# Peptides against a protein of PDB entry 7AL2, part 32

Target 1, 85 residues: chain A of PDB entry 7AL2
Amino acid sequence: YEIMLIRPKTIDDINYVVDQVLEESNPVILDLSFLEKESPANFKLAGEKIKQMRSNYGAEALLLSRCNDKNLIIIAPKGVSLVRK

## One batch from the design tools (peptide; made by RFdiffusion4, then SolubleMPNN)

Design b2_p15_2_s3 (from b2_p15_2, 7 letters changed)
Fold by OpenDDE base, seed 1:
Structure b2_p15_2_s3 (fold): chain B 85 residues (1-85), chain A 15 residues (1-15)
Amino acid sequence: as target 1 above (85 residues)
Amino acid sequence: MSLDELYEEYGIERL
């Protein structure tokens, strides 16, 4: 598999994340800082999609880092485990 | 709600 890196800016980008996790089984590291600042509606949509992927498909989501200019989250598909040391 | 509460609602865990 591949690890996808994206800073979503549009609904198409959000749907791309969903496709990568659910259809391609690729983990995604995404920066939500653009949506957080520029589109509260799409930021909420992204969160709802994450919840759906977790609830319905067994994906995992972890906040890696949040600071003034970044909001980094990793989403792992069911077949990839996130392990804390 | 706060951003932390929102993340909890969406099920985003913290490192």
Scores: peptide ipSAE 0.541, ipTM 0.881, DockQ to the pose 0.970
Fold by OpenDDE base, seed 4:
Structure b2_p15_2_s3 (fold): chain B 85 residues (1-85), chain A 15 residues (1-15)
Amino acid sequence: as target 1 above (85 residues)
Amino acid sequence: MSLDELYEEYGIERL
């Protein structure tokens, strides 16, 4: 698999993330800082999509880092486990 | 709702 990197800015970008996780089985590291600042509605939508992927398809989501200019989350498809040491 | 509470609702765990 590939690890996709993206900073979503539009609904199309959000749907791209969903497609990568569910259809391509690729983990995605995404920066939600743009949506958080520029589109609260789409930020909420992104969160709802993450919840749906977890609930319906067994995906995992982990916050890697949050600061003023970054909001980094990894989403892993079922079969790619995120393990804490 | 705080951002932390929102992440909890979406099921986003912290590293």
Scores: peptide ipSAE 0.535, ipTM 0.879, DockQ to the pose 0.936
Fold by OpenDDE base, seed 2:
Structure b2_p15_2_s3 (fold): chain B 85 residues (1-85), chain A 15 residues (1-15)
Amino acid sequence: as target 1 above (85 residues)
Amino acid sequence: MSLDELYEEYGIERL
């Protein structure tokens, strides 16, 4: 698999994340800081998609870092384990 | 709703 890196800005970007996780089985490291600041509606939508991927498809989501202009989250598809050491 | 509460709603764990 590949690890995708994206800072989504549009609904198309959000759907791209969903496709990568569910269809391609690729983990995605995404920065939600743009949506958080520029589109509260799409920020909420992104969160709802994450919830759906977890609840219905066994995806896992982890906040990696939250600081100035960064909101980094990794979403792993089922079969890719996020293991805490 | 705080971001922390929102992340809990979405099921986003903390590192």
Scores: peptide ipSAE 0.553, ipTM 0.885, DockQ to the pose 0.978; fails the geometry check
Fold by OpenDDE base, seed 3:
Structure b2_p15_2_s3 (fold): chain B 85 residues (1-85), chain A 15 residues (1-15)
Amino acid sequence: as target 1 above (85 residues)
Amino acid sequence: MSLDELYEEYGIERL
């Protein structure tokens, strides 16, 4: 698999994330800071998609870092485990 | 709703 990196800005970007996780089984590290600041609606949509992927497909989601201009989250498909030490 | 509560709703855990 590949690890995808993206800072979503549009609905197309959000759908790309969903496709990568569910269809390609690729983990995605995404920065939601743009949507958080520029589009509350699309920020909410992104969160809802994350919830759907977790609830229906066994994906995992973890907040890696949050600061002034970053909101980094990793989403892992069911076949890839996020393991804490 | 706070951002923390929102993340909890979406099921986004903290590192």
Scores: peptide ipSAE 0.538, ipTM 0.880, DockQ to the pose 0.961

Design b2_p15_2_s4 (from b2_p15_2, 7 letters changed)
Fold by OpenDDE base, seed 5:
Structure b2_p15_2_s4 (fold): chain B 85 residues (1-85), chain A 15 residues (1-15)
Amino acid sequence: as target 1 above (85 residues)
Amino acid sequence: MSLEEEEKEWGISRL
């Protein structure tokens, strides 16, 4: 598999993330900082999509880093384990 | 609802 990197700015970007996780089974490192600041509605939408992928498809979501400039989350499809050491 | 609480509700685990 591939690990996708994206900082979504639009609904199309959000849908791209969903496609990568669910259709391509690729983990995605996602920076939500743009949506968080610029589009509360799309930020909420992104979160709802994350919840959906987790609840319905067994994806896992982990906050990697959060600061003023970044909101990094990794979303792993079912079958890819996120391990803390 | 705070941003932290929203993320928790979405099921985003903390590192």
Scores: peptide ipSAE 0.659, ipTM 0.914, DockQ to the pose 0.945; fails the geometry check
Fold by OpenDDE base, seed 4:
Structure b2_p15_2_s4 (fold): chain B 85 residues (1-85), chain A 15 residues (1-15)
Amino acid sequence: as target 1 above (85 residues)
Amino acid sequence: MSLEEEEKEWGISRL
């Protein structure tokens, strides 16, 4: 698999993330800081999509880093394990 | 809800 990197800004970007995880089975490292600041509605939508991917398809989501200008999350498709040492 | 509470509700675990 490939690991995709994205800072989503639009609904199309959010749907791209969903497609990568569910259709391509690629983990995605995404920065939600743009949506968090510029579009609360799309930020909430992104979160709802994460919940759906977890609930319906067994994806996992992990917060990597939170600071003033970053909200980094990795979303892993089913079959890619996120393990903490 | 706070941002942390919302993310928890979405099921985002913390490192």
Scores: peptide ipSAE 0.660, ipTM 0.915, DockQ to the pose 0.916
Fold by OpenDDE base, seed 2:
Structure b2_p15_2_s4 (fold): chain B 85 residues (1-85), chain A 15 residues (1-15)
Amino acid sequence: as target 1 above (85 residues)
Amino acid sequence: MSLEEEEKEWGISRL
């Protein structure tokens, strides 16, 4: 698999994340800071998609870093384990 | 609801 990197700005970007996780089985490292600041509605939509991927498809989501200009999350598809050392 | 609370609702764990 590949690890995808994206800072979503549009609904198309959000859907791209969903496709990468569910259809391509690729982990995605995403920065939600743009949506958080510029589109609260799409930020919430992104969150709902994360919840759906977890609840319905066994994906896992982990916050990697949060600061003033960054909201960095990794989403792993089912079968890719995120392990704490 | 805070952003942290929303992320918890979405099921985003913290490192």
Scores: peptide ipSAE 0.662, ipTM 0.916, DockQ to the pose 0.962
Fold by OpenDDE base, seed 3:
Order: C-alpha cells, then sequence, then structure tokens
Structure b2_p15_2_s4 (fold): chain B 85 residues (1-85), chain A 15 residues (1-15)
C-alpha cells in the first residue's frame, strides 16, 4: 500500500481521502487546518466522513499534531493497524 | 459544540 499525504481544500479532496481509505486501502495523513479555518461546513463534513469510515468499515483515526498552523490526523484502513509504543 | 468535543464525536484518538 501507499501512504497518502494531503491538505484538503475542497469536497473533491475529501472524497479523494475516502476513496483512498476505503477503495484503495491506503492510509492517509491529512492536515485539516485549511478546512477548519476556511470552511466550517466542509470541516464538519470531513469529520463526519471519518466517523463513517470508522463506524462502518473499521478504519482508525489518530491525531498526530495540533498547533496554530496544523491539524494533522492519520486515517488507517482496517487492514493497517496503528501501534503505539 | 467545541472542536475537542466534535473530534471526540468523530472518534479521533490522541497520542
Amino acid sequence: as target 1 above (85 residues)
Amino acid sequence: MSLEEEEKEWGISRL
């Protein structure tokens, strides 16, 4: 698999993330800071998609870092486990 | 709802 990196700005970007996780089974590291600041509606949509992927498909989501300029989250498909040391 | 509460609802875990 591949690890995808993206800072979503549009609904198309959000759907791209969903496709990567569910269809391609690729982990995605995403920065939600743009949506958080510029589009509350699309930020909420992104979060709802994360919830759906977890609840319905066994994906896992983990906050990697949050600061003024970044909101970094990794989403892993069911076949890829996130392990904490 | 606060950002932290929303993320909790979405199921975002923390390190």
Scores: peptide ipSAE 0.653, ipTM 0.912, DockQ to the pose 0.914; fails the geometry check

Design b2_p15_3_s1 (from b2_p15_3, 7 letters changed)
Fold by OpenDDE base, seed 3:
Structure b2_p15_3_s1 (fold): chain B 85 residues (1-85), chain A 15 residues (1-15)
Amino acid sequence: as target 1 above (85 residues)
Amino acid sequence: MVKELSDEDIDKLTS
């Protein structure tokens, strides 16, 4: 698999993330800082998509960093384990 | 801090 990196800015970007996780089985590292600042509606939508992937498809989501300039999350499809050492 | 996200965490994060 590949690890995808994206800072989504549009609904198309959000749907791209969903496609990568569910259809391509690729982990995605997201920076949600643009949506957080520029579009509360799409920021909420991104959260809803992450919950759906967790609940319905067994994806796992981890917060990597949360600060003024970054909001980094990794989403891993079922079968790809994320391990903290 | 790295943290596994629950649905509640995601709601708080994206609200």
Scores: peptide ipSAE 0.769, ipTM 0.946, DockQ to the pose 0.914
Fold by OpenDDE base, seed 4:
Structure b2_p15_3_s1 (fold): chain B 85 residues (1-85), chain A 15 residues (1-15)
Amino acid sequence: as target 1 above (85 residues)
Amino acid sequence: MVKELSDEDIDKLTS
């Protein structure tokens, strides 16, 4: 698999993330900082999509970093294990 | 901080 990196800005970007995780089985490192600042509605939508991927498809979500500049989350598809050492 | 996200965590993060 590939690891995708994206800072989504639109609904199309959010749907791209969903496609990468569910259809391509690629982990995605998300920076949600743009949506957080510019689109509360799409920021919430992104969260809903992450919950759906967790609940319905066995994806795992991990917070990597949250600060003023970044809101980094990794979403791993089922079968990709995220391990903290 | 690095942590696994529950639904509640995601709601708080994206609220």
Scores: peptide ipSAE 0.771, ipTM 0.946, DockQ to the pose 0.915
Fold by OpenDDE base, seed 1:
Structure b2_p15_3_s1 (fold): chain B 85 residues (1-85), chain A 15 residues (1-15)
Amino acid sequence: as target 1 above (85 residues)
Amino acid sequence: MVKELSDEDIDKLTS
């Protein structure tokens, strides 16, 4: 698999994340800081998509970092385990 | 800080 890195700015980017996790089985490291600042609606939509992937497809989501300029989340498909050492 | 996200956590993050 590949690890995708993206800072989504549009609905198309959000759907790209969904496609990578569900269709390509690639983990995605997301920076949601752009949506948080520029589009509350799409920021909420991104959250809804993450919940859907967790609930319906067994994806796992972890918060990596949150500060004033970052909102980093990793989303892993069911076949990829995230291990904390 | 690394944290596993519940639905409630995601709602709080993206509200």
Scores: peptide ipSAE 0.770, ipTM 0.946, DockQ to the pose 0.922
Fold by OpenDDE base, seed 2:
Structure b2_p15_3_s1 (fold): chain B 85 residues (1-85), chain A 15 residues (1-15)
Amino acid sequence: as target 1 above (85 residues)
Amino acid sequence: MVKELSDEDIDKLTS
């Protein structure tokens, strides 16, 4: 698999993340900082999509970093284990 | 800080 990195700015970007996780089985490291600042609606939508992937498809989501200019999350498809040591 | 996200965490994070 590949690890995708994206800072989504549009609904198309959000759907790209969903496709990568669910269809391509690729983990995605995403930075939600643009949506947080520029589009509250799409920021919430991104959250809903992450919840859906966790609930319905067994994806796992970890917060990597949260600060004033970054909101980094990794989403892993079922079968890719994220282990904290 | 690395944390596994629950639905509640995601709601707080994206609200």
Scores: peptide ipSAE 0.771, ipTM 0.946, DockQ to the pose 0.924

Design b2_p15_3_s2 (from b2_p15_3, 6 letters changed)
Fold by OpenDDE base, seed 5:
Structure b2_p15_3_s2 (fold): chain B 85 residues (1-85), chain A 15 residues (1-15)
Amino acid sequence: as target 1 above (85 residues)
Amino acid sequence: MEKFLSDEDIDELFS
């Protein structure tokens, strides 16, 4: 698999993330800082999509970092284990 | 901060 990196800005970007996790089985590192600042509606939508991926497909989400200039979450498809050492 | 997110966490984070 590949690990995707994206800072989504549009609904199309959010849907791209969903496709990568569910169709390609690729983990995605998301920087949500743009949506959080610029689009409350799409920021909320991204959260709903993450919940859907967890609930319906066994994905997991790990908060990597949250600060003023970045909001990093990794979404892992089912079967990809995230381990902290 | 590193944490596996529950649905509750996501609701709080994205509120």
Scores: peptide ipSAE 0.748, ipTM 0.925, DockQ to the pose 0.878
Fold by OpenDDE base, seed 2:
Structure b2_p15_3_s2 (fold): chain B 85 residues (1-85), chain A 15 residues (1-15)
Amino acid sequence: as target 1 above (85 residues)
Amino acid sequence: MEKFLSDEDIDELFS
């Protein structure tokens, strides 16, 4: 698999993330800083999509960094293990 | 900050 890195800006980008996780089985590192600042509605939508992937498909989400200027999350498809050491 | 996110965490983070 590949690890995707994306800073989504549009609904199309959000749907691309969903496709990468569910159809391609690729982990995705998300920089959510643009949506959080520029589109509260799409930011909320991104959160709903993450919950849906967790609930329905066994994906997991790990918060990598949260500060004033960063909002980084990795979404892993079922079968890709995220391990803390 | 590193944390596995529950649905509750996601609701809070994306609010």
Scores: peptide ipSAE 0.749, ipTM 0.926, DockQ to the pose 0.898
Fold by OpenDDE base, seed 4:
Structure b2_p15_3_s2 (fold): chain B 85 residues (1-85), chain A 15 residues (1-15)
Amino acid sequence: as target 1 above (85 residues)
Amino acid sequence: MEKFLSDEDIDELFS
């Protein structure tokens, strides 16, 4: 698999993330700082998509960084294990 | 802080 990096800005970007996780089975590292600041509606939508991927397809989401400057999450498809040592 | 996210966590983070 490949690891995708994206800072989504549009609904198309959000759907791209979904396609990468579910269709391509690629983990995606998301920088959500743009949506959080510029589009509350699409920020909320991104969260709903993450829940759907978890519930319906066995994806997992790991919060990498949450502070004033950063909002980073990795979404892993089923079969890709995330491990913290 | 690193954390695996539950649905409740996601609802809170994406509010």
Scores: peptide ipSAE 0.748, ipTM 0.925, DockQ to the pose 0.851
Fold by OpenDDE base, seed 3:
Structure b2_p15_3_s2 (fold): chain B 85 residues (1-85), chain A 15 residues (1-15)
Amino acid sequence: as target 1 above (85 residues)
Amino acid sequence: MEKFLSDEDIDELFS
């Protein structure tokens, strides 16, 4: 698999993330800072998509960094294990 | 601190 890195700005970007996780089984590292600042509606949509991937497909989401200027999350498909030492 | 996100966590983060 590949590890994808993206800072989504549009609905197309959000759907790209979903396709990478569910169809390609690729982990995705998300920088959500643009959506959080510029598009509350699409920011909320991104959260709903993450919940759907967790609930229906066994994906997991790990918060990597959250502060005033950062919002980083990794989404892992069911077949990829995330481990913290 | 890194954290695995529950549905409740996601609702809070994306609200």
Scores: peptide ipSAE 0.749, ipTM 0.926, DockQ to the pose 0.888

Design b2_p15_3_s3 (from b2_p15_3, 6 letters changed)
Fold by OpenDDE base, seed 2:
Structure b2_p15_3_s3 (fold): chain B 85 residues (1-85), chain A 15 residues (1-15)
Amino acid sequence: as target 1 above (85 residues)
Amino acid sequence: MVKELSDEDIDELTS
């Protein structure tokens, strides 16, 4: 698999993340900082999509970093284990 | 800080 990196700015970007996780089985490291600042609606939508992937498809989501200019999350498809040591 | 996100965490994070 590939690890995708994206800072989504549009609904198309959000759907790209969903496609990568669910259809391509690729983990995605995403930075939600743009949506947080520029589109509250799409920021909320991104959250809903992450919940859906966790609930319905067994994806796992970890917060990697949260600060004033970054909101980094990794989403892993079922079968890719994220282990904290 | 690395944390596994629950639905509640995601709601809080994206609100």
Scores: peptide ipSAE 0.776, ipTM 0.947, DockQ to the pose 0.940
Fold by OpenDDE base, seed 4:
Structure b2_p15_3_s3 (fold): chain B 85 residues (1-85), chain A 15 residues (1-15)
Amino acid sequence: as target 1 above (85 residues)
Amino acid sequence: MVKELSDEDIDELTS
C-alpha cells in the first residue's frame, strides 16, 4: 500500500480520503487545519466520515498532533496496524 | 499528544 498525505480543503478532498482508505486500502495522514479554520461544516463532515470508516469498515484513527498550525490524524484501513512503541 | 480516537474524541476534535 501507499501512505497518502493530504490537507483537505473541499468536500471532494474529503471523499478522496474515503476512497483512499476504503477502496485503495491506503493509510491517510490528514491535516484538518484548513477545514477547522475555514469551513466548520466540512470540518464536521470530515469527522463524520472518519467515524463511519471506523464503525462500518474497521478503520482506525489516531491523533498525531494538534496545535494552532496543524491538526494531524492518521486513518488506517482494516488490516493495517498502528502500533505505539 | 498521540492517541487512538474514539467517536467521542472525533466529535470533540471536529465540532
Scores: peptide ipSAE 0.776, ipTM 0.947, DockQ to the pose 0.929
Fold by OpenDDE base, seed 1:
Structure b2_p15_3_s3 (fold): chain B 85 residues (1-85), chain A 15 residues (1-15)
Amino acid sequence: as target 1 above (85 residues)
Amino acid sequence: MVKELSDEDIDELTS
C-alpha cells in the first residue's frame, strides 16, 4: 500500500480521501486545517465521511496533532493496523 | 497528542 498525504481544500479532495481509503486501501494522513479555516461546511462534511468510513467499513482514525495551524489525522483502512508503542 | 477518535471526537474536531 501507499500512504497518502493531503491537505484537502475542496469536496473533490474529500472524496479523493474516501476513494483512497475504501477503494485503494491506502492509509491517508490528512491536514484539515484549510477546511477548518476556509469552509465550515466542508470541514463538517469531512468529519461525516470519516465517521462513515469508521462505522461502515472498519476504518480507524487517529488524531496525530492539533495545534494553531495543524489538524492532522490518519485514517487507516481495515486491513492496516495502527500500533502505538 | 496521539488519540484514537470516536464519533464524538470527530464531531468535536469538525464542529
Scores: peptide ipSAE 0.777, ipTM 0.948, DockQ to the pose 0.925
Fold by OpenDDE base, seed 3:
Structure b2_p15_3_s3 (fold): chain B 85 residues (1-85), chain A 15 residues (1-15)
Amino acid sequence: as target 1 above (85 residues)
Amino acid sequence: MVKELSDEDIDELTS
Protein backbone atom coordinates (compact mmCIF):
# COMPACT_ATOMS: atom_id res chain seq x y z
CA TYR B 1 0.00 0.00 0.00
CA GLU B 2 0.88 3.69 -0.20
CA ILE B 3 0.69 6.35 2.50
CA MET B 4 -1.14 9.41 1.23
CA LEU B 5 -0.49 12.95 2.48
CA ILE B 6 -3.11 15.67 2.04
CA ARG B 7 -4.28 18.99 3.45
CA PRO B 8 -7.90 19.01 2.29
CA LYS B 9 -9.41 22.29 1.14
CA THR B 10 -12.59 21.19 -0.67
CA ILE B 11 -15.31 18.56 -0.56
CA ASP B 12 -13.53 16.84 -3.45
CA ASP B 13 -10.45 16.54 -1.25
CA ILE B 14 -12.50 15.04 1.57
CA ASN B 15 -14.01 12.49 -0.79
CA TYR B 16 -10.52 11.71 -2.07
CA VAL B 17 -9.51 10.78 1.49
CA VAL B 18 -12.50 8.46 1.79
CA ASP B 19 -11.68 6.83 -1.54
CA GLN B 20 -8.05 6.28 -0.54
CA VAL B 21 -8.96 4.59 2.74
CA LEU B 22 -11.95 2.51 1.64
CA GLU B 23 -11.30 1.74 -2.03
CA GLU B 24 -7.51 1.80 -2.24
CA SER B 25 -6.83 0.60 1.33
CA ASN B 26 -4.19 3.29 1.77
CA PRO B 27 -3.47 5.03 5.08
CA VAL B 28 -3.88 8.80 4.91
CA ILE B 29 -2.09 11.45 6.94
CA LEU B 30 -4.25 14.55 6.70
CA ASP B 31 -3.90 18.11 7.97
CA LEU B 32 -7.31 19.57 8.82
CA SER B 33 -5.94 23.04 9.61
CA PHE B 34 -7.23 24.63 6.41
CA LEU B 35 -10.79 23.42 6.92
CA GLU B 36 -10.67 24.33 10.61
CA LYS B 37 -9.82 27.92 9.70
CA GLU B 38 -11.70 28.45 6.45
CA SER B 39 -14.80 26.22 6.46
CA PRO B 40 -16.49 25.10 9.67
CA ALA B 41 -19.07 23.18 7.62
CA ASN B 42 -16.49 21.15 5.71
CA PHE B 43 -14.45 20.72 8.89
CA LYS B 44 -17.47 19.07 10.50
CA LEU B 45 -18.10 17.04 7.34
CA ALA B 46 -14.54 15.70 7.47
CA GLY B 47 -15.15 14.59 11.05
CA GLU B 48 -18.35 12.83 10.06
CA LYS B 49 -16.55 10.96 7.30
CA ILE B 50 -13.86 9.82 9.74
CA LYS B 51 -16.50 8.56 12.17
CA GLN B 52 -18.23 6.69 9.35
CA MET B 53 -15.00 5.01 8.30
CA ARG B 54 -14.34 3.95 11.90
CA SER B 55 -17.85 2.71 12.64
CA ASN B 56 -18.77 1.05 9.36
CA TYR B 57 -15.45 -0.11 7.90
CA GLY B 58 -13.15 -0.68 10.87
CA ALA B 59 -10.77 2.17 10.12
CA GLU B 60 -8.58 3.56 12.91
CA ALA B 61 -7.93 7.26 13.51
CA LEU B 62 -5.11 8.77 15.58
CA LEU B 63 -4.38 12.39 16.41
CA LEU B 64 -0.72 13.08 15.65
CA SER B 65 -0.43 16.78 16.43
CA ARG B 66 -2.72 19.62 17.46
CA CYS B 67 -1.42 23.18 17.67
CA ASN B 68 -2.16 26.63 16.29
CA ASP B 69 -0.92 25.82 12.79
CA LYS B 70 -1.48 22.07 12.49
CA ASN B 71 -4.24 19.53 12.96
CA LEU B 72 -2.70 16.23 11.90
CA ILE B 73 -4.61 12.94 11.87
CA ILE B 74 -3.72 9.54 10.47
CA ILE B 75 -6.54 7.33 9.17
CA ALA B 76 -5.66 3.67 8.63
CA PRO B 77 -7.86 1.15 6.84
CA LYS B 78 -8.82 -2.10 8.52
CA GLY B 79 -5.88 -4.49 8.45
CA VAL B 80 -3.21 -1.80 8.75
CA SER B 81 -2.16 -1.55 12.38
CA LEU B 82 -0.91 1.63 14.00
CA VAL B 83 1.49 0.90 16.84
CA ARG B 84 2.85 3.29 19.46
CA LYS B 85 6.29 2.49 20.88
CA MET A 1 0.23 13.97 22.34
CA VAL A 2 -0.64 11.09 20.00
CA LYS A 3 -3.97 9.51 20.89
CA GLU A 4 -6.54 7.17 19.39
CA LEU A 5 -9.67 9.10 18.45
CA SER A 6 -13.13 8.05 19.59
CA ASP A 7 -16.30 9.42 18.04
CA GLU A 8 -16.54 11.82 20.97
CA ASP A 9 -12.98 12.99 20.37
CA ILE A 10 -13.73 13.61 16.69
CA ASP A 11 -16.85 15.59 17.57
CA GLU A 12 -14.87 17.76 19.98
CA LEU A 13 -12.10 18.18 17.44
CA THR A 14 -14.33 19.20 14.55
CA SER A 15 -16.91 21.32 16.43
Scores: peptide ipSAE 0.775, ipTM 0.947, DockQ to the pose 0.915

Design b2_p15_3_s4 (from b2_p15_3, 6 letters changed)
Fold by OpenDDE base, seed 1:
Structure b2_p15_3_s4 (fold): chain B 85 residues (1-85), chain A 15 residues (1-15)
Amino acid sequence: as target 1 above (85 residues)
Amino acid sequence: MEKFLSDEDIDELTS
């Protein structure tokens, strides 16, 4: 598989993330900082999509970093293991 | 076990 890195800016970008996780089975490292600053509605939508992928498809999400300038989350499809050593 | 984000965590991070 491939690991995708994206800082989504539009609804199309959010749907791209969903396709990568569910259809391509690729983990995605998300930087949500643009949506957080520029679109509260799409920021919330991104969260809803992550919850839906967890609930319906067995994806898991992990916080990588959060500060006033970054909001990094990895979302992994079912079957891809995230392990901290 | 890894500490993955719950739905509540995701809500807090995206609101």
Scores: peptide ipSAE 0.772, ipTM 0.932, DockQ to the pose 0.526
Fold by OpenDDE base, seed 4:
Structure b2_p15_3_s4 (fold): chain B 85 residues (1-85), chain A 15 residues (1-15)
Amino acid sequence: as target 1 above (85 residues)
Amino acid sequence: MEKFLSDEDIDELTS
């Protein structure tokens, strides 16, 4: 698999993340900082999509970093384990 | 055990 990096700005970008996780089985490192600043509605929508991927498809999400200019979450499809050593 | 984001965590992070 590949690890995708994206800072989504639109609904199309959010749907791209969903496709990468569910259809391509690729983990995605997601920077939500643009949506957090520019679109509260799409920021919440991104969260809803992450919850749906967890509930319906067994994806998992982990917070990587949250600071002034970054809001980084990794979303892993089912079968890809995230391990901290 | 590694702690993944719960639905509550995601709501907090995206509200």
Scores: peptide ipSAE 0.771, ipTM 0.930, DockQ to the pose 0.534
Fold by OpenDDE base, seed 3:
Structure b2_p15_3_s4 (fold): chain B 85 residues (1-85), chain A 15 residues (1-15)
Amino acid sequence: as target 1 above (85 residues)
Amino acid sequence: MEKFLSDEDIDELTS
């Protein structure tokens, strides 16, 4: 598999993330800082998509960094293990 | 064991 990195700006970008996790089984590192700043609606939508992937497909999410200008989350499809050493 | 985000955590992070 590949690890995808994306800073989504549009609904198309959010759907791209969903396709990568569910169709391609690729982990995705998300930078949500643009949506947080520019689109509260799409920011919330991104969260809803993450919850749906967890509930329906067994994906898991982990916070990588949260500060004034960063909001980094990794989404892993079921079968890909996330481990902190 | 790694602590994953719950639905509540995701709501807090995306609100």
Scores: peptide ipSAE 0.772, ipTM 0.931, DockQ to the pose 0.517
Fold by OpenDDE base, seed 2:
Structure b2_p15_3_s4 (fold): chain B 85 residues (1-85), chain A 15 residues (1-15)
Amino acid sequence: as target 1 above (85 residues)
Amino acid sequence: MEKFLSDEDIDELTS
């Protein structure tokens, strides 16, 4: 698989993330900082999509970093193990 | 085992 890195700005970008996780089985490192600042609606939508991927497809999400200017989450498809050493 | 984000966590992070 490939690890995708994206800072989504549009609904199309959010749907791209969903496709990468569910169709391509690629983990995605998400930077949600743009949506957080520029589109509360799409910021919430991104969250809804992550919850849907967890509930319906066994994806898992892990917070990588959160501060004033960062909101980094990795979303991994079922079968990809995330381990901290 | 890693503590993954719950639905509540995701809501908090994206609100």
Scores: peptide ipSAE 0.772, ipTM 0.931, DockQ to the pose 0.512

Design b2_p15_4_s1 (from b2_p15_4, 8 letters changed)
Fold by OpenDDE base, seed 5:
Structure b2_p15_4_s1 (fold): chain B 85 residues (1-85), chain A 15 residues (1-15)
Amino acid sequence: as target 1 above (85 residues)
Amino acid sequence: QKVLEFEEVYEELFE
């Protein structure tokens, strides 16, 4: 697999994340800071999509870093384990 | 507003 990095700005970017996790089985390192600042609606949508991937497809999500200009999360598809040590 | 919105999304992400 590949590890994808993205700072989503649009709905298309959010759907790209979903596609990478569910269809390509690639982990995604995701910065939600743009959506959080610029699009509350799409920020919520991104969260809903991640919840759906976790609940329905066995994806895992882990917070990496949170500050005013950065909101880094890794999302792993089923079969790729995220381990917090 | 932003804080509450983040909290709601955070719950969806990690709970």
Scores: peptide ipSAE 0.040, ipTM 0.608, DockQ to the pose 0.111
Fold by OpenDDE base, seed 4:
Structure b2_p15_4_s1 (fold): chain B 85 residues (1-85), chain A 15 residues (1-15)
Amino acid sequence: as target 1 above (85 residues)
Amino acid sequence: QKVLEFEEVYEELFE
């Protein structure tokens, strides 16, 4: 698999993330800082889609970093384990 | 309001 990195700006970008996780089985590192600043509605939508991937497809999500400049989250498809030690 | 929306998104992400 590949690890995808994206800072989504549009609904198309959010759907790209969903496709990468569910269809391509690739982990995605997201920076949600653009959506948080520019589109609260799409920021919420992104969160809802991540929840759906977790609930329906066994994906996992983990917060990597949160500051003024970044809102970094990794989403892993089922079969890729995220471990915090 | 933005802070509340952010908290709601994080609740959705990590429940």
Scores: peptide ipSAE 0.044, ipTM 0.621, DockQ to the pose 0.106
Fold by OpenDDE base, seed 2:
Structure b2_p15_4_s1 (fold): chain B 85 residues (1-85), chain A 15 residues (1-15)
Amino acid sequence: as target 1 above (85 residues)
Amino acid sequence: QKVLEFEEVYEELFE
């Protein structure tokens, strides 16, 4: 698999994340800081979609880093285990 | 417009 990196700015970017996780079975490291600052509605939508992937498809999500200009999260598809050492 | 707090989205992410 590949690990995708993205800082979503649009709904299309959010849907790209969903497609990578569910259709391509690729983990995604995403920075939600743009949506958090520029589009509260799409920031909420991104959260809802992550919740749906966890609830319905067995995806895992983990916060990697949170600061004033970064909100880094990894989302892993069901077949990829996130292991904390 | 209304700004969502990070905690509101965090709950959506990790519920």
Scores: peptide ipSAE 0.040, ipTM 0.620, DockQ to the pose 0.086
Fold by OpenDDE base, seed 1:
Structure b2_p15_4_s1 (fold): chain B 85 residues (1-85), chain A 15 residues (1-15)
Amino acid sequence: as target 1 above (85 residues)
Amino acid sequence: QKVLEFEEVYEELFE
């Protein structure tokens, strides 16, 4: 698999994340800082879709870092385990 | 508003 990195800016980007996780089985590291600042609606949508992937498809999601101007989350598809050492 | 919405979304997201 590949690890995809994206700072989503549009609904298309959000749907790309969903496609990568569910269809391609690729983990995605995403920075939600753009959506948080520029589109509360799409920020919420992104969160809802992540929750749906967790609830319905066995994806895992972890907050990697939150600081000024950065909100990093990893979403792992079913079959890719996220492990803390 | 954005901070509150952020907190709510993240709280729900990682629940």
Scores: peptide ipSAE 0.042, ipTM 0.623, DockQ to the pose 0.108

